# Peptides against a protein of PDB entry 7BDX, part 187

Target 1, 212 residues: chain A of PDB entry 7BDX
Amino acid sequence: EMGAAACTLLWGVSSSEEVVKAILGGDKALKFFSITGQTMESFVKSLDGDVQELDSDESQFVFALAGIVTNVAAIACGREFLVNSSRVLLDTILQLLGDLKPGQCTKLKVLMLMSLYNVSINLKGLKYISESPGFIPLLWWLLSDPDAEVCLHVLRLVQSVVLEPEVFSKSASEFRSSLPLQRILAMSKSRNPRLQTAAQELLEDLRTLEHN

## One batch from the design tools (peptide; made by RFdiffusion4, then SolubleMPNN)

Design b2_p20_4_s2 (from b2_p20_4, 9 letters changed)
Fold by OpenDDE base, seed 2:
Structure b2_p20_4_s2 (fold): chain B 212 residues (1-212), chain C 212 residues (1-212), chain A 20 residues (1-20)
Amino acid sequence: as target 1 above (212 residues)
Amino acid sequence: as target 1 above (212 residues)
Amino acid sequence: MEEELEQIAEEASKVTKVKL
């Protein structure tokens, strides 16, 4: 309870750039983000046994951790910190996204995907994420999720790759050969306007790349 | 571990007024400070059995909680919040200060005393604290502590009472009859300059009040 | 310096903040 409450408050205030800078400017940042990854991993590993109620203190705690990572990654110095000093955390997030089944821990997936998207905003972060082993298969695994919000954030991450020629060129062959085109086309017909738009934009971006 | 890390970061950033305002502006503040009191109380109750290492995660967690309360009380809106909406927390701090033996949990005592001092900065907070049952005996109990820093913060709190005629007049009889004058005189001869100064100033303030 | 500021501004426009 208290840990979740403290972490939730920290998450709330981490929406401020100055708070993120204060977190990173301390000597505790490295330890905090190291333990963050471990805690998230431990939570995901615990799911295989019990119906973890999404409203549990443990779930709320892990959501707050993922939210903090997202808000840190929303800031330029935070992205630089994560890519330079907390790569293990990024690797953990990628791993956990792979370990979670479709429909499992949807809220956590969304938050983790948002964190990765924020890391992908600059070329250094995008390179690191996209060069991770199994990244392309992971995107398609996540795109099989029945949740529209999970799929939306996957599409946003795919767009970040597609929009950067230096990154896309390295993965283009694997990307084209494995692209779940029918799934993306189905999403472009979604009743969810955000998902529909993201899928349509990605399809347009992909068409533009095929004509080059 | 993770709870302590999160709470420690929250403590660090709570030194900012804007962060305190953000904490209090949320719907989670009441719950957080309610659980804070409970957590601190549970920790103190656990001490009677085990040599709680001061460097334990639990100790660090509780120190961070006390630090957050202190930083909230450092801000005008934070004092108003504590006195209006978290009186139980203030009562808990007063209780815990009474329950702790001389030399026990010195760091926690200091932080709790600092929080009470910050609450005492305005008349409303000072009235609430000083009108608490057993407050004067509590001050003298705490002043028996061998730790100079504990004694310093007790003296500062005593000064807050003595310097406010409206508050002091209500307690003056009990205060004068129970004043550990020899102990304060001994502190005025301390090698610790901060303690020495605080004791000397208090003695001067008390002398001024006796001539009126 | 201007290019860095433009890049920072572009990045700032793309970020997603997660509020409570």
Scores: peptide ipSAE 0.038, ipTM 0.816, DockQ to the pose 0.127
Fold by OpenDDE base, seed 5:
Structure b2_p20_4_s2 (fold): chain B 212 residues (1-212), chain C 212 residues (1-212), chain A 20 residues (1-20)
Amino acid sequence: as target 1 above (212 residues)
Amino acid sequence: as target 1 above (212 residues)
Amino acid sequence: MEEELEQIAEEASKVTKVKL
């Protein structure tokens, strides 16, 4: 209980850039983010099969951790820190996104995808994530999720790859050959307006790249 | 482990006034400080007899909690919050200071005394603490500690009482009758310069009050 | 410096902060 409460408060205050800088400027940051990855992994491994995320203190704790990572990645120096000094955490997030089934731990997946998206905002972060083994298959696996918010955040991450020529060109062949076009087309017809828009924009970006 | 790491980071960033305001401005503050008191109490109750504070994750966690309380109490709005909305936490800190033996949990006692001192900076906080049952005997019990830092922070809290006529006048008879004058005089001869100075200043303050 | 500031501003516009 107390750990979850403290972590939740830390999440709340980490929305401030100055707080993120203070977190990273201390000698505790490396340890914190190392244990963060381990804690998230332990939580995911403790989930039985297709069991939905429990409304528990443990879940709230892991959400707060993922929220902190996301807020750190929202700041330029935070992205630099994660890519330079906490790569294992990024690798863990990618692994956990692969380990979770469609519909499982939806809120955690959304937060993790938001963190990866924030890391992908700068070229170094995007390169690191996109060069991870199995990254493209992982995107398609995640895009099979029935949850519209999961799919939305996957599409945003895919768009970050597509919009970066240096990154996209390296994986373009695999990307095009495995693209779940029918799934994205179905999303472009979604009644969820955010998902619909994101899918439409991605389809336009892809069309532009085919004509160039 | 992760809870201690998160709490330690929260402690570090709580040194900022803006972070304290952010902590208190959320809907989680009341719950956090309620559980804080319970956690500190549980830790102290788990200590066997005269066993010194263990170098453990649990100890570090409780230190961080006490540090957060101290940093919150360092800010005017934080003092107001504690005195108005978290009185149970202040009562718990006073209780724990009574439950701990001389030489036991020295670091925790110092942090708790620092928090009480910070609360005592404003008249409402000082009134609340000093009106607690057994407060004066508690000060003398704490002043029997062999640790110079514990004694220093006790003397600072005693000085806060002595320097406030409205508060001191209410307890002056009990205070004067039970004052461990020989102990304070011994501290005024300490080789620890901080303790020496604090004891000398308090003795001067007391002399001034006897002549008025 | 201006290009760096523009890049920082562009990055800042794209981020998603998760608030409580």
Scores: peptide ipSAE 0.039, ipTM 0.816, DockQ to the pose 0.128
Fold by OpenDDE base, seed 1:
Structure b2_p20_4_s2 (fold): chain B 212 residues (1-212), chain C 212 residues (1-212), chain A 20 residues (1-20)
Amino acid sequence: as target 1 above (212 residues)
Amino acid sequence: as target 1 above (212 residues)
Amino acid sequence: MEEELEQIAEEASKVTKVKL
């Protein structure tokens, strides 16, 4: 309980750039983000047995951790820190997104995808995550999720890859050959306006890249 | 481990006034400070059996909690919050200071005494803590501690009472009758210069009050 | 320096902050 409350407060205040700088300027940042990855991994591994209620102290704790990572990645120095000094955490997030089944831990998936999207704003971060083994298959695995918010955040991450020529060119053949076009077309007809718009924009970007 | 790391980061960032305002401006502040008191109480109750190593994750967690309370009390709106909305936490701190034996949990005592001192800067806070049952005996109990830092922070708290006429007048008879004058005189000869100065200043303030 | 500030501003507009 107390740990979840503390992490939740830390998550709330981490929306400030000055707080992110203070977190990263201390000697405890490396340890904190290392344990963050381990804690998230332990939680995901525990899910195969017990449907932990989404409202459990443990779930709230892990949500707060993922929220902190997202807010750190929202700041330029935070992205630099994650990409330079906490690569294991990024690897863990990618692994956990692969380990979670469609419909499982939707809120956690959304937060982890938001963190990866924020990391992808940095070209070094985008290169790092896109060069991870199985990254393209992972995107399509995540796009099979029935949840509209998960799919939205996957499409945003895909768009970050597609709009960066230096990254897209490296995987263009695999991307084009494995693209779940029918799934994206279905999303462009979604009743969720955010998902609909994101799918339409991505389809337009992809069409532009096929003509070049 | 993760909880201690999160609390430690929250403690570090709570040195900023804007972070204290952000903590208190959220809907989670009341719950956090309630659980803080309970966690500190549980820790102190556990000490009667196991000499928990001062370097344990649990000890570090409780130190971080006491540090957060201290930093919140360092800010005007934080003092107001504690005195108006978290009185149970102040009552808990006073109780725990009475429950701890001389030489026991010195670092925790110092942090708790610092928090009470910061609260005492607010006249409403000083009134609240000084009107607590057994407050004067508690000060003298704490002044029996062999640790110079504990004694220093007790003397600072005593000085906050003595220098406020509206508070001191209410307990002046009890204060004068129970004052451990020989102990304070011994501290005025301490090799610790901070303790020596604090004891000398308090003795001068007390002499000034006896002539009036 | 202006280009760097513009890039920082552009990045800042793209980020997702998760507020409590």
Scores: peptide ipSAE 0.093, ipTM 0.821, DockQ to the pose 0.125
Fold by OpenDDE base, seed 3:
Structure b2_p20_4_s2 (fold): chain B 212 residues (1-212), chain C 212 residues (1-212), chain A 20 residues (1-20)
Amino acid sequence: as target 1 above (212 residues)
Amino acid sequence: as target 1 above (212 residues)
Amino acid sequence: MEEELEQIAEEASKVTKVKL
């Protein structure tokens, strides 16, 4: 209980840039983010064996951790820290997104995808995650999720790749050969306006790249 | 491990006034400080039964909690919050300071005494803690501690009482009848310069009150 | 300082950061 409460408060205050700087300026940041990845991994591994109640202290704790990573990645120095000093955490997030089944741990997936999207704001971060083994198949695996918020954040991450020529050119062949076009087209007709817009924008970006 | 790490980061960032305001402005503050008191109490109760390693995750967690309370109490709005909305936590700190033996959990005692001192900066806070049952005997119990830092923070808290006429007048009879004058005089000759100074200042303040 | 400026320039070209 208390651990989840403390971590939830840390998540809340990490929305401030000054708090992110304070977290990262301390000698404890490296250890904290190292243990964060391990904790998130342990939680996801426990899901296959136990009916973890969604509202458990453990789930709330992991949500807060993912929220902290997201808020850190929202800041320039935070992205630099994650990409330079916490690559293992990024690898863990990518792995966990692959290990989770469609419809499984939707809220956690959204938070992890939001963190990766924030990392993708930096070209170095985008390069790192996009060059990860199985990244393109992972995007399509995640895009099969029944949840509109998961799909939205996948589309945003795909857009970050598509809009960066240096990154997209390296994956363009694999991307085009495996693109779930019918799925994206279906999302462009979604009743969810955010998902609809994101799918339309991505389709426009893709059409622009086919003409160049 | 992860809970202690998260709480330790929260402690570190709570040194900022803006972070304290962010903690207190959220709907989670009341719950957090309620659980904080319970967690600290549970830890102190466990000490009588287990050789808790001083460097344990549990001890580090409780130190971080006490540090957070101290940092919150360092800020005007934090003192107001503690005195208005978290009185049970203040009662718990006073109780735990009484339950701990001389030389037991020195670091925790120092943090708890620092929090009470910070609360004493506000007249309402000083009134609340000084009107607590057994407060004067508790001060003398704590002043018997072999640790110079514990004794220093006790002397500072005693000074806060002595320097406030409205507070001191209510306890003056009990205070004078039980004053460990020889102990304070011995501290005024300490090789610890901070303890020496605090004891000398308190003796000067007490002499001033005897002439009025 | 230069790395921070480059990051700011890259950020200005991309869509809204997610803060939680």
Scores: peptide ipSAE 0.030, ipTM 0.803, DockQ to the pose 0.102; fails the geometry check

Design b2_p20_4_s3 (from b2_p20_4, 9 letters changed)
Fold by OpenDDE base, seed 2:
Structure b2_p20_4_s3 (fold): chain B 212 residues (1-212), chain C 212 residues (1-212), chain A 20 residues (1-20)
Amino acid sequence: as target 1 above (212 residues)
Amino acid sequence: as target 1 above (212 residues)
Amino acid sequence: MEEELEAIAEEQSKVTKVKL
């Protein structure tokens, strides 16, 4: 209870750039983000046994951790910190996204995907994420999720790769050969307007790249 | 570990007025400060059995909680919040200060005393604290602590009472009859300059009140 | 410096902040 409450408040205030700078400017940042990854991993590993109620203190705590990572990654100095000093956390997020089954821990997936998207905003972060082993298969695994919000954030991350020629050129062969085109086409017909738009934009971006 | 790390970061950033306002502006503040009191109380109750290492994660967590309360009380809106909406927390702090033996949990005592001092900065907070049952005996109990920093913060709180005629007049009889004058005189001769000064100033303030 | 500021501004327009 108390840990979740404290972490939730920290998440709330981490929406401020100045708070993110204050977190990173301290000597505790490295330790905090190291333990964050471990805590998230421990939570995901615990799921295989019990129906963890999404409303549990543990779930709320882990959501707050993922939210903090997202808000740190929303800031330029936060992205630089994560890519330079907390790569293990990024690797953990990628791993956990792979370990979670379709429909499992949807809220956590969304938050983790948002964090990765924010890291992908700059070329250094995008390179690091996209060069991670199994990244392309992971995207398609996540795109099989029945949740529209998970799929939306996967599509946004795919767009970040597609829009950067230096990154896309390295993965283009694997990307084209494995692209779940029928799934993306189905999403472009979604009743969810955000998912529909993201899928349509990605299809347009992909068409533009095929004509080059 | 993770709870202590999150709470420690929250404590660090709570030194900012804007962060305190953000904490209080949320719907989570009441719950957070309610659980804070309970957590601090549970920790103090656990001490009677085990030599709790001051460097434990639990100790660090509770220190961070007390630090957050202190930083909230450092801000005008935070004092107003505590006195209006978190009186139970103030009562808990007063209780815990009474339950702790001389030399026990010195760091926690200091932080709790600092929080009460910050609450005492305005008349409403000072009235609430000073009108608490057993407040004067509590001050003298705490002043028996061998730790100079505990004694310093007790003296500061006593000064807050003495300097406010409206408050002091209500307690003056009990205060004068129970005043550990020899102890305060001994502190005025301390090698600790901060303690020495605080004791000397209090003695001067008391002398001024006896001539009126 | 202006190009870096524009790039930073463009990057900041793309960020997703998670509010409670």
Scores: peptide ipSAE 0.192, ipTM 0.826, DockQ to the pose 0.130
Fold by OpenDDE base, seed 1:
Structure b2_p20_4_s3 (fold): chain B 212 residues (1-212), chain C 212 residues (1-212), chain A 20 residues (1-20)
Amino acid sequence: as target 1 above (212 residues)
Amino acid sequence: as target 1 above (212 residues)
Amino acid sequence: MEEELEAIAEEQSKVTKVKL
């Protein structure tokens, strides 16, 4: 309980750039983000047995951790810190997104995808995550999720890759050969306006890249 | 481990006024400070059996909690919040200071005394803590501690009472009758210069009040 | 310098902050 309350407050205040700088300027940042990855991994591994209620103290704790990572990645110095000094955490997030089944831990998936999207704003971060083994298959695995918010955040991450020529060119053949085009076309007809727009924009970007 | 790391980061960032405002401006502040008191109480109750190493994760967690309370009390709106909305936490701190034996949990005592001192800067806070049952005996109990830092922070709290006529007048008879004058005189000869100065200043303030 | 500030501002407009 107390740990979840503390992490939740830390998550709330981490929306401030000055707080992110204060977190990273201390000697405790490395340890904190290392334990963050381990804690998230332990939680995901526990799910195979017990449907932990989404409202459990443990779930709220892990949500707060993922929220902190997202808010740190929203700041330029935070992205630099994650990409330079906390690569294991990024590797863990990618692994956990692969380990979670469609429909499992939707809120956690969304937060982790938001963190990866924020990291992808940094070209070094985008290169790092896109060069991870199985990254393209992972995107399509995540796009199979029935949840519209998960799919939205996957499409945003895909768009970050597609719009960066220096990254897209390295995987263009694999990307084109494995693209779940019918799934993206179905999303462009979604009743969710955010998902609909994101799918339409991505389809337009992909068409532009095929003509070049 | 993770809880202690999160609380430690929250403690570090709580040195900023804007962070204190952000903590208090959220809907989670009341719950956090309620659980803080309970967690500190549970820790102190556990000490009667096991000499928890001062370097344990649990000890570090409780130190971070006491540090957060201290930093919140350092800000005017934080003092107002504690005195208006978290009185149970103040009552808990006073109780725990009475429950701890001389030489026990010195670092925690110092942090709790610092929090009470910061609360005492607010006249409403000073009135609240000084009107607590057994407050004057508690001060003298704490002054029996062999630790110079504990004694220093007790003397600072005593000085906050003595220098406020509206508060001191209510307990002046009890204060004068129970004052451990010989102990304070011994502290005025301490090798610790901060303790020596605080004891000398308090003795001068007390002499000034006896002539009036 | 203005282009760099504009690029930074554009990057900051793209970020997702998760507020509680």
Scores: peptide ipSAE 0.196, ipTM 0.824, DockQ to the pose 0.128
Fold by OpenDDE base, seed 4:
Structure b2_p20_4_s3 (fold): chain B 212 residues (1-212), chain C 212 residues (1-212), chain A 20 residues (1-20)
Amino acid sequence: as target 1 above (212 residues)
Amino acid sequence: as target 1 above (212 residues)
Amino acid sequence: MEEELEAIAEEQSKVTKVKL
């Protein structure tokens, strides 16, 4: 309980850039983000057994951790820190996104995808994520999720890859051969306007790349 | 471990006034400070048994909690919040300071005393603390501590009472009858310059009150 | 420096902050 409450407060205040800088400027940041990955991994591994009530203190704690990572990744120095000093955490997030089944732990997936999207905003972060083993298959696995919010954040991450020629050129062959085009086309007809727009924009970006 | 790491980061960032305002502006503050008191109490109660290694994650967690309370109490809106909405936490801190033996948990005592001192900076906070049952005996109990830093923060809290006529007038009879004058005089001769100065200043303040 | 600041500003417009 207390750990979850403290972590929730830390998440709330981490929405400030100055707080992110303060977190990273301390000597405790490395340890914190190392344990964060381990804690998130432990939580996801615990899901195969007893129905952890989604409203558990543990769930709230892991949500707060993922929220902190997202807010850190929203800042340029935070992205640099994660990609330079906390690569294991990024690898863990990618792994956990692969380990979670479609429809499983939707809220956590959304937060983890938001964190990866934020990391993908700079070329160094995008390059690191996109060069991760199984990254493209992972995107398609995640895009099979029934949750519109999960799919939205997957499409945003895919768009970040597509809009960066240096990254896309390395993956273009695999991307084109495995692209779930029918799924993306179905999303472009979604009743969810955010998902609809994101899918339509991605389809436009992909068409532009085929004509160049 | 993770809870202690999160709480330690929250402590570090709570040194900022804007972070304290953000903590208090959220709907989670009440719950956080309620559980904080319970966690600190549980820790102190656990000391009667096994030698909790002072370097334990639990000790670090409780230090971070006490540090957060101190930093919140350093801000005017934080003092107002603690005195209005978290009185049980203040009562718990006073109780724990009474339950701890001289020389026991010195670092925690210092942080708790710093929090009470910060609360005492405004009249409402000072009034609340000083009207607590057994407050004056508690001050003398704490002043028997062999640690100079504990004694320093006790003297600072005593000075806050003495410098406020509205508060001191209510306690003046009990204060005068139980004042450990010889102990304070011994502290005014301390090799610790901070303790020496604080004891000397308090003796001057007390003399000024006897002449008025 | 201006291009880097503009790039940072453009990056900041794209980020998703997660509020509690």
Scores: peptide ipSAE 0.190, ipTM 0.826, DockQ to the pose 0.122
Fold by OpenDDE base, seed 5:
Structure b2_p20_4_s3 (fold): chain B 212 residues (1-212), chain C 212 residues (1-212), chain A 20 residues (1-20)
Amino acid sequence: as target 1 above (212 residues)
Amino acid sequence: as target 1 above (212 residues)
Amino acid sequence: MEEELEAIAEEQSKVTKVKL
């Protein structure tokens, strides 16, 4: 209980850039983010099969951790820190996104995808994530999720790859050959307006790249 | 481990006034400080007899909690919050200071005394603390500690009482009758310069009050 | 410097902050 409460408060205040700088400026940051990855991994491993995310203090704690990572990645110096000093955490997030089944731990997946998207905003972060083994298959696995918010945040991350020529060109062949076009087309017809728009924009971006 | 790391970071960033305001401006503050008191109490109750404070994650966690309370109490709005909305936490801190033996949990006692001193900076906080049952005997019990830092922070809190006529006048008879004058005089001869100075200043303050 | 600051500002406009 107390750990979850403290972590939730830390999440709340981490929305401030100055707080993120203070977190990173201390000698505790490396340890914190190392243990964060381990804690998230331990939580995911404790989930039985297709069991939905429990409304528990443990879940709330892991959400707060993922929220902190996301808020740190929202700041330029935070992205630099994660890519330079906490790569294992990024690797863990990618692994956990692969380990979770479609429909499992939806809120955690959304937060993790938000963190990866924020890391992908700078070229070094995007390169690091996109060069991870199995990254493209992982995107398609995640895009099979029945949850519209998961799919939305996957599409945003895919768009970050597509919009960066230096990154996209390296994986373009694999990307094009494995692209779940029918799934994205179905999303472009979604009644969820955010998902619909994101899918339409991605389809336009892809069309533009085929003509160039 | 992770809870202690998160709480330690929250402690570090709570040194900022803006972070304290952010903590208190959320809907989580009441719950956090309620559980804080319970957690500190549980820790102290788990200590066997005269066992010194363990170098453990649990100890570090409780230190961080006490540090957060201290930092919150360092800000005017934080003092107001504690005195208005978290009185049970202040009662718990007073209780724990009574439950701990001289030489036991020295670091925790110092942090708790710092928090009470900070609360005592405003008249409402000082009134609340000083009107607590057994407050004066508690000060003398704490002043029997062999640790110079504990004694220093007790003397600072005693000075806060002595320097406030409205508060001191209500307890002056009990205070004067039970004052461990020989102990304070011994501290005024301490080789610890901070303790020496604090004891000398308090003795001067007391002399001034006897002549008025 | 202005272009770098604009690029940083544009990057920061794209971030997703998760508030409580």
Scores: peptide ipSAE 0.194, ipTM 0.825, DockQ to the pose 0.132

